# Designs tried in a protein design run: peptides against a protein of PDB entry 3KDP. Part 13

Target 1, 230 residues: chain A of PDB entry 3KDP
Amino acid sequence: PFLIFIIANIPLPLGTVTILCIDLGTDMVPAISLAYEQAESDIMKRQPRNPKTDKLVNEQLISMAYGQIGMIQALGGFFTYFVILAENGFLPIHLLGLRVNWDDRWINDVEDSYGQQWTYEQRKIVEFTCHTPFFVTIVVVQWADLVICKTRRNSVFQQGMKNKILIFGLFEETALAAFLSYCPGMGVALRMYPLKPTWWFCAFPYSLLIFVYDEVRKLIIRRRPGGWVE

## One batch from the design tools (peptide; aimed at target 1 F171 P194 P197)

Design b1_p12_3_s2 (made by RFdiffusion4, then SolubleMPNN; from b1_p12_3, 11 letters changed)
Fold by OpenDDE base, seed 1:
Formats: sequence, structure tokens, C-alpha cells
Structure b1_p12_3_s2 (fold): chain B 230 residues (1-230), chain A 12 residues (1-12)
Amino acid sequence: as target 1 above (230 residues)
Amino acid sequence: DEELAAILEFIL
């Protein structure tokens, strides 16, 4: 999110507080829950990793986690961000280079894509209105990310959803996201303004995309072991 | 806001 914020000079898509809420709030319990996941049915048929030659985090894992899944997650967040700004009169093309004027407290006549003037306070309300749905979008795509992380090779349908701690993690992160989004005072305390319930659905296509993408990847791995996707 | 942006610049 921040790289695009700098490169495109757009209004801030995701605040620092919301990032901390992701990294320290919504991600911890789900991540810990994976330690309690049942072993894959074929795990004992695989050779042990050689600690001297085989990296735990290899280029393929980095490519998958950051280069593929992480990019889909970011795209989901940005999609939500652009939709909200567009509904408030700021089309994506008009956001390019707008950051400097957007963040200037002395400019109170920033025009939207329809010629409506926005005060600094109004712009900041819209910006902070984007932060919460972006955060929620990340949580919703993390549902898929957590589920796909249950297995390396087997389909989630083969593995099942037997890990009660993982299920608890999904509820916890969702409940925390709802709490941070709708609890009175969060707008003042965390700059997390409440979002329309419909904004939760903006992430669903991306969550589904992540899930389908990983299931297809795993299917390819099962059919062609030792391929470039493994 | 500038400090927050700078922290974000470092973390993100």
C-alpha cells in the first residue's frame, strides 16, 4: 500500500494504526493456530528437509507469499479504497498526484472528479473512511490466506477444517475487525471510522481468487511434482 | 501526520 502511496502520490490508503491492528491484532491468533494443524496425509512419505542445504524460507515460498498472494491481497485493499473514493467523488485517475494537495491543511478547495470542493477536514474524514474498509478487506482476504496455509500440497477439501484453534482464529480476527470498525470512539482513538456493511463484500472476490489460485497451484503440484510452482 | 507518514515509509 505504501509503495503505491509514494509512487502514485495518492491519498494514504491504509493508516499506521490499521497496519498495527493487522500485524499485532488480527494476524497473531490465526498464525499461531497453524501450529496446531493436523499433518497432511502424505507427510511421512516426504523426505525430511536437509537443514544445511534446504532453506526453510526459499525463493519459491517468498514468490508465493509476497509476490503472488500478497499482491492479490494488496489489490483487494486498493480495489476497496478506489471504490470508496469513487463513491465520494474521487475517481482513480484523479487521485494520481493528489496527495500533496490532499495533505495540505491550508488548501480547502481541492476539487473532486465532479468539481465539488473538499475542505481539509472533509478529505481527512474520507481518507480515514478508506482506512477501515482497507483493513477489513485485508482481514477478509486473510481468511483465504489462513485456509490455504493449512496445507502445502493437499487440497483443503482433503485436509478438512478440523483445527478448532484455526476456526477460533477466523472468528477472533473477524470479531476484532468488527469491533475496531463499529465500536464507538474508534474514529477518534484509532481514526477508524465505521464502514457500510456492504464494504465487507468488496474483498470476497479477492478472497475467493486467493483460494482458487492456491487450490489450482496445489493441484498442479500433485499432478506434476517438482515443478516451478512447488 | 508527517511523522506518521515517515513511520509508514519505514514499515511499509
Scores: peptide ipSAE 0.017, ipTM 0.530, DockQ to the pose 0.025
OpenDDE base, seeds 2, 3, 4, 5: peptide ipSAE 0.015, 0.015, 0.016, 0.016; ipTM 0.484, 0.513, 0.501, 0.500

Design b1_p12_3_s3 (made by RFdiffusion4, then SolubleMPNN; from b1_p12_3, 11 letters changed)
Fold by OpenDDE base, seed 5:
Order: structure tokens, then C-alpha cells, then sequence
Structure b1_p12_3_s3 (fold): chain B 230 residues (1-230), chain A 12 residues (1-12)
């Protein structure tokens, strides 16, 4: 999010506080829950890692985590961001280069795509109104990310949802996201303004895309062992 | 505040 904020000079898509809420709030319990996942049924049929030649962090892991799944997550967040700003009169093309004027407290006549003028205070309300749905979008795509992390090669349908700690983690992160989004005073304390319940559904296509993408990847690995997808 | 902003900008 920050790279696009700098390169495109757009209004801040995701606040610093919201990122801390993801990293320290919603991601911790789900990450710990993976330690309690059952081993895959085929684990004893796999060759052990060679500790001298095989890196723990390899190009395949980086490609999957940052190059594939991370990019789909970012696209989901940005989609939500652009939809909210468009509903408030700011079309995506108009946001390019707008950051300088957007963040200037002394400019109270920033025009939207329809010629409406926005004060600094009004602009900051809209910006902070984007941060909460972006955060919720990340939580919704993290549901799929957590589920796909249960296995490396087997389908989630083969592994099943038997890990009760993982199910608890999914509930906990969702409840925490709802608390941070709707609790009175969060707008002042965290700059997280409440979102309409409809914004929770904005991320669902991306969550489904992550899940389908990984299941297809795993299917290819099972059908063609030793391929570039491993 | 600037350090917190910088850390937050780095995490962002």
C-alpha cells in the first residue's frame, strides 16, 4: 500500500494504525493456530529437506507469498479503496498526483471529479473512512490465506477443517475486526471510522480467488511432481 | 511522533 501511495501520489490507502492492528491484532492468533495443524497424509512419502542445499526461504516461497498471494491481497484492498473514493466523488484517475493538495491543511477547495469542493476536514474524514474497509478487506482475504496455509500439496478438502484452534483464530480475528470497526471512540483513538456492513462483502471475490488459485496450484503439483509450481 | 510515523511508514 505504501509503495503505491508514494509512486502514484494518491491519498493514503491504509493508515499506519490499521497496519499495526493487522500485524499485532488479527494475524497473531491465526499464525499460532498453524502450529496445531495435523501433518499431511503424504508427509512420509516425501524426501527430507537437505539442510546444506535447500534453503528455508527459497524463490518459490517468496514468489508464492509476495509475488502471488500478497499481490492478490493488495489488489483486494485497493479495489475497496477506489470504490469508496469513487462513491464519494473521486474517480481513480483523479486521485493520481492528488496527495500533495489532499494533505495540505491550508487548501480547502480541492475539487472532486464532479467539481465539488472539499475542505481539509472533509477529505480526512473520507480518507479515514477508507482505512477501515481496507483493513476489513485484508481480514477477509486472510481467511483464505490461513486456510490455504494448512497444507502444501494436499487439497483443503482432503485435509479437512479439524483444527479447532484455527477455527477459533478465524472467529477471533473477525470479532476483533468488528470491534475495531464499530466500537465507539475508535474514530478518535485509531482514526478508524465505522463502515457500512456491505463493505465486508467487497473482499469476498478476492478471498475466493486466493482459495481457487491455491487449490489449482496444489492440483498441478499433485498431477505433475517436480514442476516449476512446487 | 516522527519516529512513530517513520516506523509506521516502514511497516506500511
Amino acid sequence: as target 1 above (230 residues)
Amino acid sequence: DEILKAILEFIL
Scores: peptide ipSAE 0.017, ipTM 0.517, DockQ to the pose 0.025
OpenDDE base, seeds 1, 2, 3, 4: peptide ipSAE 0.017, 0.016, 0.015, 0.016; ipTM 0.552, 0.478, 0.505, 0.530; seeds 1, 4 fail the geometry check

Design b1_p12_3_s4 (made by RFdiffusion4, then SolubleMPNN; from b1_p12_3, 11 letters changed)
Fold by OpenDDE base, seed 3:
Structure b1_p12_3_s4 (fold): chain B 230 residues (1-230), chain A 12 residues (1-12)
Amino acid sequence: as target 1 above (230 residues)
Amino acid sequence: DETLEAIKSFIL
């Protein structure tokens, strides 16, 4: 989110405090839960990793995590962001380069895509209105991310959902997201304004996309071992 | 400072 904020000079899509809530709040328990996942059925057919030559974090893992899944996650968040701003009169094209004027406290006549003028205070309300739905979008997409991380090669349908700690993690991150979104005072404390319940569904297509994408990837790996997709 | 914090929070 921040890279696009800088490169495109758009209004801040996700607040700093909100990002901390993701990294320290919603992601910790799910990440820990993966340590308790059952081994894949074929794990004993694989040679042990050589600690001297084989990195734990390899290029394939980085490509999958940041290059593929991370991009889909970012697209989901930005989709939600652009929809909210469009509903408030700011079309995506109009946001390009708007940051400088948007963040200027002395400019109180920033026009939206329909010629309506927005004060600094009004703009900041709209900006903060984007933070919570963006956050929730990330959490919803993380459901799929957590589930796909259960296995490297086996389908989730083959592995099953037997990890109770992972299931707990999914509920915990969702409950925390709901708490942060709807608890009174979070708008003041975290700049996280309450969101309409409908915004929770905005990310579902992207979560489904991640899940389908990974299942297809795993299917290809199973059918063509040693391919470039592995 | 807000930008730097935003970067830090994005990287984190």
Scores: peptide ipSAE 0.012, ipTM 0.484, DockQ to the pose 0.029
OpenDDE base, seeds 1, 2, 4, 5: peptide ipSAE 0.009, 0.008, 0.009, 0.009; ipTM 0.409, 0.444, 0.475, 0.421

Design b1_p12_4 (made by RFdiffusion4)
Pose (drawn by RFdiffusion4):
Structure b1_p12_4 (pose): chain A 230 residues (1-230), chain P 12 residues (1-12)
Amino acid sequence: as target 1 above (230 residues)
Amino acid sequence: YFSGIISVLVLL
């Protein structure tokens, strides 16, 4: 978001104070939760790991959290900023520029895509209404994430969901977001504004895409263990 | 508001 904020001079979809709500808020518990994960094989049947090669974090991993499942998380994140604004007037393209004027506290008279003229606090209360649900489609996608960052070889149907804590992390993570968006306060404290029902289910095809994509990966590997995918 | 909360519950 902060990257395109520079590219398409677009209204900032995800705010800073909004980011310290992901890993400090919603994300903490769900992550702590993996540490409670049983194995996927007789680990005490493999030679010991090797401090020089096969590191904790590596090429093949960053190529995943950043290069892959990372992007599919954003395409879902933007897609609802694109919806929050058009369902409120600003049909996408009439956005490719606004910021310069948009962020102006004096230009209280700015055309949308119909003619309507918005003040400052009038449209910002939509910009923050834009954060508030980017901050969601992100928590929504992290369901499909927290469930495939569960295993690294086994289908979720081979390993199942016996992690009676990771599931808690879900219920928490999600509900925490709702509370962070409906309590009389989170608006005037965090730029968090209540959402309309239709609004939550945005990232859903995307969460389910992240999900399906990861499942198919693992399968390939298990079919071709020396092959390219692994 | 309550409809929004119901939506969250549906999701859960």

Design b1_p12_4_s1 (made by RFdiffusion4, then SolubleMPNN; from b1_p12_4, 9 letters changed)
Fold by OpenDDE base, seed 4:
Structure b1_p12_4_s1 (fold): chain B 230 residues (1-230), chain A 12 residues (1-12)
Amino acid sequence: as target 1 above (230 residues)
Amino acid sequence: LEESLKAVEELL
């Protein structure tokens, strides 16, 4: 998100505080919960990992986590961001290069895509109105990411949802997201303005996409052992 | 922490 903010010079899609809430708040408990996941049903049928050649974290895992899933997650957040700004009169193409004028408190006549002028206060309200749905979008996408991380090879339907700590983590991150989104004073404290409940559903297609993508990937691994997709 | 983060956000 922040890289695109710098490269495209768009209004800030996700605040620093919200990023920290994701990294330290919503992701911490779910990530720890994976340490308590039950072994895959076939794990004991696999040969032991060679500790000298086989890494726990390899280039393929990094590519999957950051290159594929992370990109889909970012796309989900940006989709929500662009939809909200478009609903407020700022089309995606108009946002390119707008950051400089957007962040200037002395410019009170920034035009939207329809020629409406926005004061500094008004456009900051819109920006902060984007932060909360972007954050919630990430959390909703993280549901799918956490669930797919339960297994390397088996389908989630084969593994099941037996990890109570993981289930607790999903509820915890959701409760935290709801708290940060709707608790009085969060707009002042965290610059997270309350969102309409409908915005929680904006990420669902992306969450589903991640889930389907990983299930298809795992299916390919099961059907073609030793493929490049492992 | 919040004050420090706000200060960073103001610089960005």
Scores: peptide ipSAE 0.005, ipTM 0.396, DockQ to the pose 0.026
OpenDDE base, seeds 1, 2, 3, 5: peptide ipSAE 0.000, 0.000, 0.006, 0.000; ipTM 0.353, 0.330, 0.394, 0.351; seeds 1, 2, 3, 5 fail the geometry check

Design b1_p12_4_s2 (made by RFdiffusion4, then SolubleMPNN; from b1_p12_4, 9 letters changed)
Fold by OpenDDE base, seed 5:
Structure b1_p12_4_s2 (fold): chain B 230 residues (1-230), chain A 12 residues (1-12)
Amino acid sequence: as target 1 above (230 residues)
Amino acid sequence: LEESLQAVKELL
């Protein structure tokens, strides 16, 4: 998010406070819950790792976790951001380079893609209106990410949803996201304005994409052991 | 949580 904000010079898609709410609020209980996941049924059929040559965190694991899944998460958030701004008159192409004028308090006549002028206050309301849906989009995508992290090779359908702490984590992060989105005063405290409940569904295609992608990946690994997909 | 978040906002 922040890299695209700098490179494209667009209005801030995700605030520092919303990032902290993700990293410290919604992600902690889900991450801890993975420590209670049962071992995969085929673990005893795998060759032992060589502790001298095989790293616990290898390039392939980093590429999967941060490169592939993290990119899909970011795309989901940015999709929600661009849709909200487009519904308010700012098409994606018009946002490129707009940040300088957007953040200037003395410019009260910033034009949208349709020639409507926006005051500084109106622009900041729209910006902060984007922060909450971006945050919620990340939480909805994290549902799929957490579920796919239950296993490395077996399908989630083979492993099942037996980890009660993981299920609790999914409810906790969702309840926290709802609290931060709808509790009175959160707009003033966090610069997170309430969102329409329909915006929760905007992330569902990306959550499904992550789930399908990982299940296909795991299917390929099961059919072709030792492939580049592991 | 709200008080803690308000404190973070004041630091930012």
Scores: peptide ipSAE 0.008, ipTM 0.379, DockQ to the pose 0.032
OpenDDE base, seeds 1, 2, 3, 4: peptide ipSAE 0.006, 0.000, 0.006, 0.000; ipTM 0.363, 0.345, 0.319, 0.318

Design b1_p12_4_s3 (made by RFdiffusion4, then SolubleMPNN; from b1_p12_4, 10 letters changed)
Fold by OpenDDE base, seed 5:
Structure b1_p12_4_s3 (fold): chain B 230 residues (1-230), chain A 12 residues (1-12)
Amino acid sequence: as target 1 above (230 residues)
Amino acid sequence: LEESLEAVKKFL
């Protein structure tokens, strides 16, 4: 998010405080829950890694975690951001380079894509209205991320959802997201204004995409061991 | 959490 904010000079899609809420709030319990996940049923049938040549964190794991899944998450967040701004009169192409005028408190006549003028206060309300749905979008895609992290090779349908701590983590992060989104004072405290309940569904296609992508990847690994997707 | 985040906001 922050890289595109700098490169494209768009209005801030995700605030620093919102990022801290993800990193320190919603991600902690889910991450801890993975320590309690049961071993995959076929783990003893796999060849052991060579501790001298095989790294625990290799290029394939980095590519999957940060390159592929992380990009889908970012796309989901930006999709939500662009939809909200478009509904408020700012089409995606109009946002390019707009940040300089957007963040200037002395400019009260910034035009949208339809010629409507926006005051500084109005622009900041819309910006902070984008931060909360972006955050919620990340939480919704994290549901899929957490579920796919249960296994490396087996399907989630083979592993099942027996980890009660993981299930608790999913509810905890969702409850925390709802609290941060709707609790009175959060707009002033965190610059996260309340979102319409319909915005929770905006990320569902991306969450499904992550899940389907990983299940297909794991299916390929099971059919063709030693492939480039392993 | 709200109180803690409000404290962080003062430094941001």
Scores: peptide ipSAE 0.007, ipTM 0.383, DockQ to the pose 0.032
OpenDDE base, seeds 1, 2, 3, 4: peptide ipSAE 0.007, 0.008, 0.007, 0.006; ipTM 0.352, 0.367, 0.384, 0.350; seeds 2, 3 fail the geometry check

Design b1_p12_4_s4 (made by RFdiffusion4, then SolubleMPNN; from b1_p12_4, 10 letters changed)
Fold by OpenDDE base, seed 3:
Structure b1_p12_4_s4 (fold): chain B 230 residues (1-230), chain A 12 residues (1-12)
Amino acid sequence: as target 1 above (230 residues)
Amino acid sequence: LEEAWKAVEEFL
C-alpha cells in the first residue's frame, strides 16, 4: 500500500492504524494456527532438511508468499480502493499525482474527474471511507491465503479442514474485522468509517482466484514432481 | 482523540 502511495502519489489507500490492525490483530491467531496443522500424508517420505544448508523459509516460499500471493492480495485491496474512489467521482487516472493537492488542507477546490470541487474535509471523509473496505478486503483474501498455507503439495480437499484452531482463527479474524468496521466510535478512534455490507463481497473473486491458483499449482506439483513450480 | 489524530496527520 505505502509503496504505491509514494510512487504514484495517490490518496492514502490504507491507514497506518488499519495496517497495524492487520499485522497485530487479524493475522496473529491465523498464523499461530498453522503450527497445529496436521502433517501432509507424504511428509515422512521426504528426507529431513539439512539444518546447515536448508532454510526453514526458503527463497521459493518467500517468492510465493510475497511475490505471487501478496501481489494478488494487494491487487484486491487496490481494486476495492479504486472502485470506491470512482464511485465518488475520482477515476483511477485522475488519482495519479493527486496526493499533493489531496493532502493540502488549504486547497478546498480539488476537482474530481467530473469537475466537482471537493473540500479538504470532504476528501478526508472519502479517504477514510476507503480504509475500512481495503482492510476488509485484505481479511477476505487472507481466508484463502490461510487455507492454501495448510499444505505445500496436497490439495486442501485431501488435507481437509480438521484443524480446529485454524477454523477458530478464521472466525476470530472475521469477527475482529467486523468489530473494527462497525463498532461505534471506530471512525473517530481508528479513522475506520463503517462500510456498506456489499464491500465484504468485493474481495470474494480475488479470494477465489488465490484458492484456485494454489490448487492448480499443487495439482501441477503432484503430476510433475521436480518441476520448476515445486 | 480527534486532536491527537490531527497532530499525527500533521506529522505524517
Scores: peptide ipSAE 0.029, ipTM 0.647, DockQ to the pose 0.025
OpenDDE base, seeds 1, 2, 4, 5: peptide ipSAE 0.026, 0.021, 0.021, 0.021; ipTM 0.639, 0.604, 0.616, 0.601

Design b1_p12_5 (made by RFdiffusion4)
Pose (drawn by RFdiffusion4):
Structure b1_p12_5 (pose): chain A 230 residues (1-230), chain P 12 residues (1-12)
Amino acid sequence: as target 1 above (230 residues)
Amino acid sequence: PSYFLSFFLVFF
C-alpha cells in the first residue's frame, strides 16, 4: 500500500497506526500458536541440522512469505479498497491521481465519478473506512495463512487440526478485529470505522486461493521429493 | 442489528 501510494498517487489504502494492529494485535496470538505444533515425522531419525547450511530463515522461505503467499495476500487486500471506494463512488481509475488533491484540507469540492462533491472529513471518513477493512481482508487472509504455516509437508488432511490453541488464535484474531471496528471509539482513536456486512467477505476468494495454492505445493513435493518444487 | 449480524457471520 505505502508502495503504490507513491506509484499511482492513490489515496493511502493502509495506514501506519493501522499496521501496528497486525503483528501487535491480531497476529500475536495466532503466531504464538504454532509453537504448539506436533511433528510431521520421526525427527529423532534425521541427522542433526548443520549450523552453516540449512538456516532458520532462508532463500526458499523468503521466496514464499514475500514472493508468493505474500503477494496473493495483497491482491486481496487492495481488491476491497477498490470495492469500498467504487461502491461509494470513486470508480477505480478516477483514483489515479487524487492524493495530491484528495489529501488537501481546503479542496472541499472534489469530483468523484458521478459529480458528487466531497469535503475533507467527508472523504477521509471513507479513507479510514478504507483502512478498516484492508486491516480485515488482511486478517481474513491470515486464516488461510495460519493454517498452511501449520505444516510444511503434510496436507492439512494428513495432519489435521488438532491444535486446540491455534484454533483459538483464529477466533480471537478475527473477533478482535470486529471489536476494533464496532466499539464506539475505535474510530476516533484508531481510524477504525464500522463495516457493512457485504464488506467482510471480500478477501474470501483470496484466502481460499492462498489455501488451495499451498496445498498443491506440498502435494507435488510428496510426489516428487527431489524435484524442482521442493 | 446489522452490526451484530456482521459480527456473528464473521465469527462463525

Design b1_p12_5_s1 (made by RFdiffusion4, then SolubleMPNN; from b1_p12_5, 10 letters changed)
Fold by OpenDDE base, seed 3:
Structure b1_p12_5_s1 (fold): chain B 230 residues (1-230), chain A 12 residues (1-12)
Amino acid sequence: as target 1 above (230 residues)
Amino acid sequence: DELKKAFELLLS
């Protein structure tokens, strides 16, 4: 989010404090839960990793985490961001290069896509209105991400959802997201304004997309072992 | 409420 903020010079899509809430709050328990996942049924058919040649984090894992899944997560967040700004009169094309004027406290006549002028205070309200839905979008997408991380090859339907700690992690991150979104004072403390419940559903297509994508990928791996998709 | 206070403290 911050990279796109700099490159595209758009209003800040996700606040720094909100990012910390993701990194420290919503991601910790889910990540730990994966350590308690049951081994895949075929794990003993694989040769042990050679610690001298095989890295624990390989290029394939990095590609999956950052190159594929991370991109889909980012797209989901930015989709929500652009929808909110568009509903407030700022079309995506108009946001390009707007950051300089957007963040200038002395400019109180920034025009939206419809010619309406926005004061600095009004602009910041809209910006902070984007932070919470963006955050929630990430959490919703993380549901799918956590579930797909259970296995490398087996379908989630084959592996099942027997990891109670993982299930707890899903509830914990969701509860934390709800707390941060709706608890009084979070708007002042975190610049996270309350969101309409409907915004929780904006990320569902992306969560589903990640899940379907990974299941298809795993299916291909099972049918064509040793392929480039592995 | 205590969680809220703890979070506010963490952010202060």
Scores: peptide ipSAE 0.011, ipTM 0.397, DockQ to the pose 0.043
OpenDDE base, seeds 1, 2, 4, 5: peptide ipSAE 0.009, 0.008, 0.009, 0.008; ipTM 0.378, 0.326, 0.429, 0.386; seed 2 fails the geometry check

Design b1_p12_5_s2 (made by RFdiffusion4, then SolubleMPNN; from b1_p12_5, 10 letters changed)
Fold by OpenDDE base, seed 3:
Structure b1_p12_5_s2 (fold): chain B 230 residues (1-230), chain A 12 residues (1-12)
Amino acid sequence: as target 1 above (230 residues)
Amino acid sequence: SELQKAFDLLLS
């Protein structure tokens, strides 16, 4: 998010403190939970891997898969960001290059896409209004990410949700999201203003997209063992 | 500056 903020010169979509909360609060527990995931039912049916060749291929494929998922997560966050700003009169195209004027406290007549003038204070309110739903969007997308990461070949339906620690991770990150979104003082402390409940659903299409993507990928792997998709 | 503010907040 911060890189896009710099490159595109758009209003800041997500605060740095919030990013730290994601990294420490929402990502750490899920990552640990994956260490306790049960082995895939077919893992022992595979021949021993060549440690020199198969490791490199596997690491590369995993890196690519996580990279793709990360891109979808980012897209989900930015989608939410752009929707909120559009609802407040700022169309995506109008946001490009707007940061300089947006962050200038002496400019109190920044126009939106419809000619409405916005004071500095009003602009900061709408900016901070984006932080919470962006964060929540990431969390909701991470639900799908966490669920799909537990297996490489087996469908979620085949492997099941047996890992209690993984389930705990899902609740933990959701609880953190709720806390940061609705606890008094978060608007001042983290620049995360209270979220309308409807915004929790904004990320669901992206979570579904990740889920479908991974299920299709796993289906291909099951049908074509040893393929390039593995 | 925002990063510094974040650290300052975490340490406060």
Scores: peptide ipSAE 0.016, ipTM 0.392, DockQ to the pose 0.029
OpenDDE base, seeds 1, 2, 4, 5: peptide ipSAE 0.011, 0.000, 0.011, 0.007; ipTM 0.311, 0.353, 0.308, 0.349; seeds 1, 2, 4, 5 fail the geometry check

Design b1_p12_5_s3 (made by RFdiffusion4, then SolubleMPNN; from b1_p12_5, 10 letters changed)
Fold by OpenDDE base, seed 5:
Structure b1_p12_5_s3 (fold): chain B 230 residues (1-230), chain A 12 residues (1-12)
Amino acid sequence: as target 1 above (230 residues)
Amino acid sequence: DDLKKAFELLLS
C-alpha cells in the first residue's frame, strides 16, 4: 500500500497507525495459534528434507506467502479504498497525482471528478474514512490466510477446524477490529473513523479467492507431488 | 523508530 502511495501519488490508503494495529494487534494471536495445529495425517509418508540442502524458508514458500497471497490482500484493500473514494466523488483516475494538493492544508478548493470543491478538513475526513475499511478488509482476508496456513498439502476439509486456539484467534482479531473501528474516540486517537457495517462484506470475494486458490493448489500437489506449485 | 514516528503523527 505504501509503495503505491509513493509511486502513484494518491491520497494515503492505509495509515502507519493502521499498519501497526495489524502487525501488533490482529496478527499476534492467530500466528501463535498455528504452533498448536495438529500434524497433517500424511506427514509420515513424505520424504524427509535434507537439512544441509533444503531450507525451511525457500523461494517457493516466499513467493506463495508474500508474492501471491500478499498481492491478493493488497488488491482487496485497494478495491475498498477506490470504492469509498469513488462514492465520495473521486474516481481512481482523478486520484493519480492528487496527493500533493490533497495534503496541502492551505488548498481548500480541491475538485473531485464532478467539480465539487473539498476543503482540507473534508478531504482528511474522507481519507481517514478509507483507513478503517482498508484495515477491516485486511482482517477479513486474514481469516482465509490463517485457515489456509493450517496445512501444507492436505485440504482444510481433511484437516478440520479442531484447533480451539486458532478459532479463538479468529474471534479475537475480529473483536479487536470492531473495537478499533467503532469505539468512541478512535477517530482522534488512531485516525480510524467508523465505517458502515456493509463495508465488512467488501473483502469477502477476496477471502473466497484466497481460499479457493489455496485449495486448488493443494489439490494439484496431492495429484502431482513434486510439481511447481508445491 | 517507526513507532515513535507514528506517535508523533498522532500528536500532530
Scores: peptide ipSAE 0.009, ipTM 0.454, DockQ to the pose 0.026
OpenDDE base, seeds 1, 2, 3, 4: peptide ipSAE 0.007, 0.007, 0.014, 0.026; ipTM 0.423, 0.333, 0.502, 0.518; seeds 2, 3, 4 fail the geometry check

Design b1_p12_5_s4 (made by RFdiffusion4, then SolubleMPNN; from b1_p12_5, 10 letters changed)
Fold by OpenDDE base, seed 4:
Formats: sequence, structure tokens, C-alpha cells
Structure b1_p12_5_s4 (fold): chain B 230 residues (1-230), chain A 12 residues (1-12)
Amino acid sequence: as target 1 above (230 residues)
Amino acid sequence: KELEEAFKLLLE
């Protein structure tokens, strides 16, 4: 998000505080919960890892985590961001290069895509209105990410949801997201304005996409062992 | 420079 903010010179889609809430708040417990996941049913059928050639963190895992899943998460967040700004009169094309004028407190007549002028305060309200839904979008997508991380090869339907700590983590991150989104004073303290409950559903297609993508990937791995998809 | 400016804006 921050890289696109710089490269495209768009209004800030995700604030520093929201990033910290993701990294330290919502992701911590879920990540720890994965350490308590049950072994896959087929783990004993796999050959032992060669410590000299097989790394715990390999290029494929990095590519999947950051290159594939991370990109889908970013797309989900940006989709929500662009939808909110479009609903407020700022079409995606108009946002390109707008940052400089957007962040200038002395410019109170920034025009939207329809010629409506926006004061600095109004612009910051709509910007901060984007931060909360972007954050919530990431949390909703993280549900799928966490669930797919339960297994390397087996389907989630085969593995099941037996890890109580993981389930707790999903509820915890959701509760935290709701708290940060709706608790009085969060708009002032964290620049996270409350959002309509309907915005929680904006991320669901992306969460589903990640889930389906990973299930298909795992299905391919099961059908074609030793493929490049592993 | 753009990164520094962005950080300054985030701190405001």
C-alpha cells in the first residue's frame, strides 16, 4: 500500500497506525496459532527433509506468501479504497498524482471527478474513512490466509478446523477489528473512522478467491506430486 | 525524498 502511495502519488490508502494494528494486533495471535496446528495426515508418508537442500523458508514459500497471497490482499484493500473514493466523487484515474494537492492543508478547493471542491478537512475525513475499511478488508482476507496456512498439501476440508488456538485467533482478530472500527474515540486516537457494516462484505470475494486459489493449488499438488506448484 | 515526505505526512 505504501509503495503504491509513493509511486502513484495517490491519497494514503492505509495509515501507519493501521499497519501497526495489522502487524502487531491482528496478525500476532493468528501467526502464533499456526505453531499449534495438527500435523497433516500424510506427513509420515513424506520423505524426510534434506537439511542441506531443503530450506524451511524457500523461494516458493516466499513467492506464495508475498508474491501471490500478499498481492491478492493488496488488491482487496485497494479495491475497497477505490470504491470508497469513487462513492465520494474521486474516480481512480483522478487520484493519480493528486497526493500533493490532497495533503496540502492550504489548498481547500481540490476538485473531485465531478468538479466538486473539497476542503482539506473534508479530504482528510474521506481519507481516514478509507483507512478503516482497508484495515477490515485485510482482516477478512487474513481469515482465508490463516485457514489456508493450516496445511501445505491437504485440503482444509481434509484437515478440518481442530486447532482451537487458531479458531480463537480468528475470533480475536475479528473482535479487535470490530473494536478498532467502532469504539468511540478511535477516529481521533487512530484516525480510524467507523464504517458501515456493509463494508465488511467488500472483502469477501477476495477472501473466497484466496481460499479457492489455494484449494486448487493443493489439489494440483495432490494429483501431480513433484510439480513446480509445490 | 518522496519517502521522507510521506513519512512527514504520516507524522502530521
Scores: peptide ipSAE 0.016, ipTM 0.455, DockQ to the pose 0.022
OpenDDE base, seeds 1, 2, 3, 5: peptide ipSAE 0.007, 0.007, 0.008, 0.006; ipTM 0.421, 0.439, 0.346, 0.435

Design b1_p12_6 (made by RFdiffusion4)
Pose (drawn by RFdiffusion4):
Structure b1_p12_6 (pose): chain A 230 residues (1-230), chain P 12 residues (1-12)
Amino acid sequence: as target 1 above (230 residues)
Amino acid sequence: FTYIIIIIIVFF
């Protein structure tokens, strides 16, 4: 978001104070939750790890959280900022520029994609209405995430969901977001504004994509253990 | 009431 905010001079989809709600808020519990994960094999049957090679964090990992499942999480994140604005007028393209004027506190008269003229606080209350659900499609996608960052070889149907804590992290993470968006206050405190029902289910095909993609990876590996995918 | 319903649906 902050990257395109520079690229397409677009209204900032995800705000700063909004970000310290992901890893400090919704994400904390779900992550703490993996640490409670049983194994995937006789670990005490493999030679000991080797401090020089096979590190904790590596190429093959960053190539995943950033290069892959990371992008698909954004395509879903933007897609609803693109929906929050068009369902409210600003059909996408009439966005490729606004910021310069948009962020102006004096230019209370700005054309949308119909003619309607928006003030400042009038359109910002939509910009923050844009954060509030980018901050969701992010939590929504993190369901499909928290469930494939669960195993690294086994299909979820081979390992199942016996993690009676990780599941809590879900119910929490999600509901926390709703409370962070409906309590009389989060708006005037966090630029968090209530959402309309149709609004939540945006990232859904995307969460389910992240889900399906990861499942198919593991399968390949388990069919070709020395092959390229692994 | 609509908000409570949404929270319940979202929770489950």

